# Peptides against a protein of PDB entry 6IDX, part 137

Target 1, 380 residues: chain A of PDB entry 6IDX
Amino acid sequence: KELAKLSADVTFATEFINMDGIIVLTRLVESGTKLLSHYSEMLAFTLTAFLELMDHGIVSWDMVSITFIKQIAGYVSQPMVDVSILQRSLAILESMVLNSQSLYQKIAEEITVGQLISHLQVSNQEIQTYAIALINALFLKAPEDKRQDMANAFAQKHLRSIILNHVIRGNRPIKTEMAHQLYVLQVLTFNLLEERMMTKMDPNDQAQRDIIFELRRIAFDAESDPSNAPGSGTEKRKAMYTKDYKMLGFTNHINPAMDFTQTPPGMLALDNMLYLAKVHQDTYIRIVLENSSREDKHECPFGRSAIELTKMLCEILQVGELPNEGRNDYHPMFFTHDRAFEELFGICIQLLNKTWKEMRATAEDFNKVMQVVREQITRA

## One batch from the design tools (peptide; made by RFdiffusion4, then SolubleMPNN)

Design b2_p17_1_s4 (from b2_p17_1, 8 letters changed)
Fold by OpenDDE base, seed 5:
Structure b2_p17_1_s4 (fold): chain B 380 residues (1-380), chain A 17 residues (1-17)
Amino acid sequence: as target 1 above (380 residues)
Amino acid sequence: SAVEEYLKELEATKSSI
């Protein structure tokens, strides 16, 4: 107990480490000997002292044994562990994952996100916070392939549901530390969009061109009886499509694929447009047709608006940026839906279309509308 | 312009809150 308190002092820590004191603490954990009187209390103080000593950065985290890692992971994986031991074990594992890629690999083999989710189903917000912190650390340090797998897994859907029900909708105020971990999880989840945000469309990729054609089909052919499209020659068809791409509000009416060559937002804008068109078809068709039928120069260019809105949302959400230690602003909406970014886009594109109408905007006012919409989104 | 009027109304509303 006194050691755990003194270990917070850097002078004491330096002297104690120079006396191999940290090695003694590590061996006490490695021994796993439950036979000592007051074992749980002794272990809790040992883990506290170990964490406080390591936080001085004097000793490399890579010095810990695999036996130590397995013992700490064992305390997190066991259903009946003292809360004080569990809390410190979660914190130690977090620190190990954050400070060493070698330790991350070893810990990721010993612990599953599913085991950590069980620690979110408790009334102790400190345990919940440390469990999310460790999940965030594992997610941050995961290779790109594993991060995508973690995000797509049933475990991540379950994690969002558990966070929503036991943390966000809990009967207790969210503390700053928990709010920070929810922010971190949100940022790490949105960083999975970075690849698509930075992917340029290839104008020669027929599969991607077929998606743009599908956007046209959904907007203009969904109500047209396929029987009455006059089978006129290839040139009339090409001229028809150029008109349709103009009505869709693309900047390049001849080759809309060129509008997706700029990164950011690259292909992520096309993904959002396709999601809106398929999942919210009535909303999509309404937005497109309301603007495509106008000849008064007050048409909102949907294609251009969707691209610039996607870029704006990426900027607001800081897609591709690392979490900031000073931030604790999280959006509960991102825990309610699997496709929360695309749903946010669908809400914001309707807001943009409404704001455009209210402003009586023209194409020259585009940037002014986007500034107003940015302020509306950031204040909501 | 209608946009400039809207922006002025928006600024006036922001200054009144």
Scores: peptide ipSAE 0.114, ipTM 0.761, DockQ to the pose 0.016
Fold by OpenDDE base, seed 1:
Structure b2_p17_1_s4 (fold): chain B 380 residues (1-380), chain A 17 residues (1-17)
Amino acid sequence: as target 1 above (380 residues)
Amino acid sequence: SAVEEYLKELEATKSSI
């Protein structure tokens, strides 16, 4: 206990480390011997002293043995561990993951996100905070190939549902530390969109062109019996599609694929449009048809609006940016749905369409409408 | 324009809050 308190002092820490004191603490953990009276209390203070000593940055985290890592991971993975040991073990693992890529690899082999999720199902907000912090650390330090697998594990309705039900909708106020970890988790989740945001459409990719054609089909062919597409020549079909792409509000109504070559938002805008068209088909059709039937130049260009809105949402959500230590602003709605970004897009595109009508905007007013919509989104 | 009027009303509403 005294050692744990003194270890916060840099002068004491330096002297204790110079005497190989940290090696003695690591060996106490490595021994795993539960035979001592007051072992749990002694271990909790040992882990506190170890953490405080390491926080001075005098000793590299790479000095820890695989046996030490396995013991700490064991305290997190076992169902019946003292809360004080569990809390310190989560904090040590977080620090290990954040400070050493070599330790990340070893910890990622010993601990699953599923084991950490069990620590979210408790009433102790500190344990919940450290569990989310370790999840965030593992996600942040994951190689790009493993981030998608972790994302799929985060996309497991289970983590978001547990956070929503046990943390956000809990009967306790969310502390600043928890709010920060929820913010970090949100940022890391949105960074999974970066690949799609930076993917340019290939105008020669037939599969991508077929998605744009599907958007047209959903909007305009929903009532047309597919049998009665008259065999009128390929040129009349091209002219018809050009009209349809103009009514969809693409900037390049001859070749809408060109509108998705700008990154950001690249293919992410097309993903959002397709999601809206398939999942919220009635809303999509309504927005498109209400604007496509207008001859008064007050039509809201859906295609252009969807692209610029996707870009704006990426900017507001800071997609591709690292989480900032000073921020704690999180959106509870992102924990309510698996496709939360696409659902947000679906809400915001309706808001944009409404605001466009209220302003009686024309294509020349586009940037002014987008500015108003940005302010509306950032205030909500 | 109708947009300029809307923006003025919006600014007036923002300044009154």
Scores: peptide ipSAE 0.097, ipTM 0.750, DockQ to the pose 0.016
Fold by OpenDDE base, seed 4:
Structure b2_p17_1_s4 (fold): chain B 380 residues (1-380), chain A 17 residues (1-17)
Amino acid sequence: as target 1 above (380 residues)
Amino acid sequence: SAVEEYLKELEATKSSI
């Protein structure tokens, strides 16, 4: 207990480390010997002292043994561990993951996100915070392949649901530390969109062109069977498609694929459009047909609007940026739906369409409409 | 323009809050 307090002092920590004191603490954890009277209390103070000593950055985290890692991971994975031990074990694992890629690899083999989610179902907000912090650390330090695996629809849905029900909708005020971890999780979740945001459409890829054609089909041929393959386009059919792509509000109505070559937002805009068209078909058809039936210069170009709105949302949400230590602003809405970004897009495209109508905007007013919409989104 | 009028109304609404 006294050691744990003194370990917060850098002068004491330096002297204690110079006396190999930290090695003694690690060996106490590694031994796992429950033979000591008051083992749990001693272990809790040992872990506290270890963490405080390591927080000075004097000793590399890579000094820890695999046996130590397994013991700490064991305290997180076991259902009946003292709360103080669990809390310190989560914090130690977080620090290990953040400070060492080699330790990340070892820890990622010993623990699962599913095990960490169990620690979110408790009443202790400190445990919940450290569990989310460790999830965030694992997510942040995961290589791209493993990051996508961690972001799998089931784990993310379950994590989202647990956070929503046990943290956000909890009867307790959210502390600053928890709000920060929720912000971090939100940022890391949005950063999964970065790949699609930076993916250029290949205008020569037929499969990608078929998605744009599907957008046309859903808008104008909603009752037509998708089995009606676009037969070899006679010039009349090409002229029809050019008209349809103009009515869809693409900038390049001859080759709409060219509109998705700009990154950001690249293919992410097409993903949002396709999601809207498939999941909110009535809303999509309404927006497209309302603007396609206008003989006035007041048509809202859906395709252009969807692209620029997707870009704007990426800018507002800071997609691709790392989380900042001083920020605690999280959006509870993003924990309500599995496809929260696409749902936000679907809300915002309706807002854009409404605002365009209210402004009686023309194509020349496009940037002014987007500025108004940006302000509406950022104030909501 | 109708857009400029709308922007003025928005500014007026913001100044009234």
Scores: peptide ipSAE 0.091, ipTM 0.745, DockQ to the pose 0.016
Fold by OpenDDE base, seed 3:
Structure b2_p17_1_s4 (fold): chain B 380 residues (1-380), chain A 17 residues (1-17)
Amino acid sequence: as target 1 above (380 residues)
Amino acid sequence: SAVEEYLKELEATKSSI
């Protein structure tokens, strides 16, 4: 207990570390000797002192043995009664994962996200916070292949459901520390969109152009069979498509593929439009047809608006950026939807269309509308 | 313009809060 308190002092920590004191603490954990009187209390203080000593950054995390890692991972992967040991063990594993890629690999072999989800089903918000913090650390340090697997896994859908039911819809206020970890999880999950955000459309790729044609088909020919290959169009059909792409509100209504060559948002804007058109077809058709029927120059250009809105949402959600330690702003809707970004886009595009009408905007007012919409989204 | 009027009203509402 005294050691744990004194270990917070950098002068004491330096002297104690110089005497190999930290090695003694690691050996106490490694021994696993439950035969000591007050073992649980002694272990809790040992783990506290170890963490406080390591937080000074004097000793590399790579000094820990595989036996030490297995003991700590054992405390979080097995049912344990001692909340204090569990809390410190989660914090130690988080620090190991964050500070060493070699320790991440070893920990990822010893613990699963499924085991950490069990610690979210408890009434202790501190344990829930440390469990999410470790999940976030594992997600941050995962190789790209494993990160995508973690995001797509049934475990991630289950994780969102458990967070929603046991944390967000809990009968208690969300503390700042938990709000931060929920924000971090949101940022790390939306960062998986970075590849699509930075992918330029190839205007010569027929398969990518067929997606734009499908947007046109859904808007104007919703009952028509997709089997009519777009490539066999007479000059009259090409002229018809140019009119349709103008009504869709693309900037380049002759070749809409050119609008998706800007990165960000690149192909991610097209993904959002396609999702809206396929999942929320009635909303999509309504927005497009409402604006395509206007003769008063107050038409909201859907295609241009969808691209710039996707870019704006990427900026607001910090897609491709590391989580900021000072931020606690998470969106509860992130935990209610599997496709939360595309659903957010679907809400915000309706808000944009509404705001455009309320402002009585023209194409010249586009940037002013986008500024108002940004302020509306960031205040919501 | 209608947009300039809307923006003025929006600024007036922001300054009144």
Scores: peptide ipSAE 0.097, ipTM 0.748, DockQ to the pose 0.016

Design b2_p17_2_s1 (from b2_p17_2, 11 letters changed)
Fold by OpenDDE base, seed 4:
Structure b2_p17_2_s1 (fold): chain B 380 residues (1-380), chain A 17 residues (1-17)
Amino acid sequence: as target 1 above (380 residues)
Amino acid sequence: SEVEQEWEEFKKKLLSL
């Protein structure tokens, strides 16, 4: 107890570490010896002292043994552990993950996100906070392949439902620390879009061209009876497509693929358009046709607008940026849907189309419309 | 769903601006 209190002092910590005191603490944890009266209290203070000593940054986290890691992971994975031990164990694991890639690998073998989710179902907000913090640490430090697996686990309706129902919609006010961890989780989730945001379209990739063609098909051929024979010559077909791509509001109406070669937003804009066209088909068709039928130069160029909106949303959501320690702004809405970014895009593109009409904008006003839309989105 | 409600509230908030 006294050691745990004194370990917060850097002068004491330095002297205690110089006396190999931290090694003694690690050995106490490693021994797992439940034979002592007051073992749980002693262990809680041992873990507290260990954490406080390590927080001074004097000793590398890589000094810990695999046995120590297994014991700490065991306290997180075992049911009916003392709350104080569980708290400290979660915090120690978080610090290990954040400070050492070698420890991350070992911890990721010993614990699952599923085990950490069980700690979200408790009424103790501090346990919930440390559990999310550890999940965030694991997500942040995961290799890209494992990060996608974790993302897929986060996309599991179950984890989102638990965070939403037990944390966000809990009967308790969310503390600043929890709000920060929810913000971090939101940022890390949107950072999964970075790859697509930075992926240039290959204008020669037929599969990517087929997506653009599918956008055209959904907009213009969805109502056309399949009976109109595809037999008009390849040149007339190309000329028709050029007109259709102009009506879709692509900047390069001859080769719309060129509009997706700029990164950001690259292919992410095409993904958003395709999602809108498939999931919200009526909204997509409405937006496209309302603008394609206008001869008054007040047509909102859907393709250009969708690209620039995708870029703007990436900027607003700070896609590809690390979470800032001073921020705690999260949106509960983003925890409700697996495709939250695409759903946000689908709302914001309607806002853009509305704002464009209200402003009676022309192509020259495009940047002004985008600025107004940015202000509207950031105020919501 | 409760999910749809949050999105509809957000949509209302955005479209009311």
Scores: peptide ipSAE 0.326, ipTM 0.899, DockQ to the pose 0.831
Fold by OpenDDE base, seed 3:
Structure b2_p17_2_s1 (fold): chain B 380 residues (1-380), chain A 17 residues (1-17)
Amino acid sequence: as target 1 above (380 residues)
Amino acid sequence: SEVEQEWEEFKKKLLSL
């Protein structure tokens, strides 16, 4: 207990580390020896002193043994561990993951997100906070392949459901520390969009061009079976498509693929448009046809608007940025849906279309409309 | 669903600005 308190002092910590004191603490954990009547309390203070000593950055986290890692992971995986030991064990694992890629690999072999989800189903907000913090650390330090797997896994849908039901919708106020971890998880989740945001469309890729053609089909040929895609476009068909791409509000009416060559938002804008067209088809068709039937220069260019809105949403949500330690602003709504970004896009594109009409905007007013929409979104 | 309600409430808030 006294050691745990004194370990917060850098002068004491330096001298204690110079005396190999930290090695003694690690060996106490590694031994796992439950011989003492007060073993749980002693272990909790040992783990506290270990954390406080390591927080000075004097000793590398890589000094810990695999036996130490297994003991700490064991305290997280065992259902009947003392809350004080569990809390400190979660914090140690978080710090290990954050400070060492080699420790991340070892920890990721010993624990699963599924085991950590069990610690979210408790009434203790501190345990929930440390469990989310460790999940966030694992997600942050995961290789890109594993990060996408963590995102696609049933574990993430289940994780969000558990967070929503047991944390956000809990009968208790959210503390600042929990709000920060929810913010971090939100940022890390939206950062999965970075690859698509930075993916430039290849105008020569037929599969990508077929998506743009599908947007046209859904808007204008909604009653026609997809079986009638004959690759033999006569000049009359090319002229029709150019008109249709103009009606869709693309900047490049001849080759709309060129509008997706700018990064950001690259292919992410096309993904949003396709999501809107498939999942919210009636909304998509309404927006497109309402603007396509105008000849009064007050047409809202859907394609251009969708691209610039996607870019704006990426900027607002800080897609591709690391989470900031000073922030705690999370949105419960984003934990309710797997495709939260695309759903947000689907709402914001309706706002943009409404604001465009209310302003009686023309193509010259485009940037003014976008600025108003940015302010509206940021205030919501 | 409760999910649809939260999105619809957000939509109403956003479209009322």
Scores: peptide ipSAE 0.338, ipTM 0.900, DockQ to the pose 0.804
Fold by OpenDDE base, seed 2:
Structure b2_p17_2_s1 (fold): chain B 380 residues (1-380), chain A 17 residues (1-17)
Amino acid sequence: as target 1 above (380 residues)
Amino acid sequence: SEVEQEWEEFKKKLLSL
């Protein structure tokens, strides 16, 4: 107890570490020796002292044994654990994951996200916070292949549902520490879009060109059976598509694929457009046809607007950026849907189209409209 | 659903500007 309190002092910590004191603490955890009176209380203070000592950055986290890791992971995996031991064990594992890729690998073998989800179903917000912090650490330090697996897993949908129901919609005020961890999880979730945001369209890839053709088909040929895939288009047919791509508001209406070669937002803009066209078809068709029927120079160019809006949303949501310390701005709405970015895009494109009309904008006002829309989105 | 309500509230807030 006194050691745990004194371990916060850097002078004491330095002297205690120089006396191999931290090695003694690790051995106490490794031994699992229940022979001492008040073992649980002693262990809780041992783990506290260990954390406070390690927080000085004097000793590398790589000094810990596999036996120590297994003991700490064991405390997190047990169904009946002392709250104080559980809290410190979660914090130790978080720090291990954040500070060492070697420790991350060992911890990822010993602990599942499913075990951590059980600690979210409790009423103790501190345990919930440490559990989310460890999930965030595991997600941040995961190799790209494993990160995508974690994202695609039923575990993410379940995790999102548990966070929504037991944390966000809990009968308690969200503390600053929890709000920060929810922000971190939100940022890490949107960072999964980075690959698509940085993927350039290949103008020669037929499969990617077929997506642009599908956008045209949904907007203008909604009654036509897709089985009439037009063979090698006659020059008259190419001229027809050029008109349709102009009505869709692409900058390059001859070859719209060129509009998706800019990164950011690359292919992510095309994904958003296709999602809107398939999931919100009536909204998509309405926006396209309303602007395609205008000859007054007040048409909102959908294709260009969708690309620039996707880029703007990536900038607002900080896609591809690491989460910042001290931020705690999370949106409960993003925990309600698996395609939250695409749904946000679908709302914001309607806002853009509304704002364009209200401003009586022309193509020269495009940047002014985008600035107004940015301010509207960031205030909401 | 409660999910639909949060999105519709956000949509209403955003489109009321």
Scores: peptide ipSAE 0.336, ipTM 0.902, DockQ to the pose 0.847
Fold by OpenDDE base, seed 5:
Structure b2_p17_2_s1 (fold): chain B 380 residues (1-380), chain A 17 residues (1-17)
Amino acid sequence: as target 1 above (380 residues)
Amino acid sequence: SEVEQEWEEFKKKLLSL
């Protein structure tokens, strides 16, 4: 107990470390020797002292043995461990994952996110916080292949559901520490979009061009009675498509694929447009047709607007950025849906279209509209 | 669903600005 308290002092820590004190603490954990009176209390203080000593950054985390890792992981995986030991064990694992890629690999073999989810189903917010912190650490340090596995829709849906029901919708106020971990999880979840945000469209890829053609089809052919077969002339057909792509509000009316070659937002903007067109078809058709029928220069260019809105949402949600310390701004809404980004896009594109009309904007006002929309989104 | 309600509330909030 006194050691755990004194270990917070850097002078004491330096002297104790120089006396191989950390090695003694690690061996106490590694031994697993339950024979001591008050073993659980002694172990809790041992783990506290170990954390406080390691937090000085004097000793490398890479010195930790596999036996120590297995014991700590064992305390997290065992149902009958004292809350005090569990809390410190979660914190130790978090610190190990954050500070050492070698320790991350070993820990990722000993524990699963599924085991950590069980620690979210408790009334102790501190345990919940440390469990989310460890999940976040594992997600942050995961290689891309394992990150994708962690992002598997089922595991992520279950995790979000548990967080929503047991943390966010809990009958208790969310503390700052928990709010920070929820923010971190939100950022890490949206960072899964980074690849698509940085993927350029290939204007020569027929499959990608077929998506743009599908956007045209949904907007203009879905309500057209099949009796107006467009006359067989290849030139009339090309001229028709150029007109349709203009009405869709693409910058490049001849080859809309060129609008998706800029990164960010690259292909992520096309993904959002396609999601809107398929999942919210009535909203999509309404937005496109309301602007395609205008001849007053007040047309909202849907294609351009959707691209720039996607980019703006990526900036607001910090897609491709590491989570910042001291931030705690999370949105409960994002824990309710598997496609939260695309649903947010679908709401924000309606806001953009509304704001464009209210401002009586022209193409020259585009940047002003986008600024107003940014302010509206960030205030919501 | 309860999910749909949260999104509709957010939508109403955002579109009321």
Scores: peptide ipSAE 0.324, ipTM 0.895, DockQ to the pose 0.846; fails the geometry check

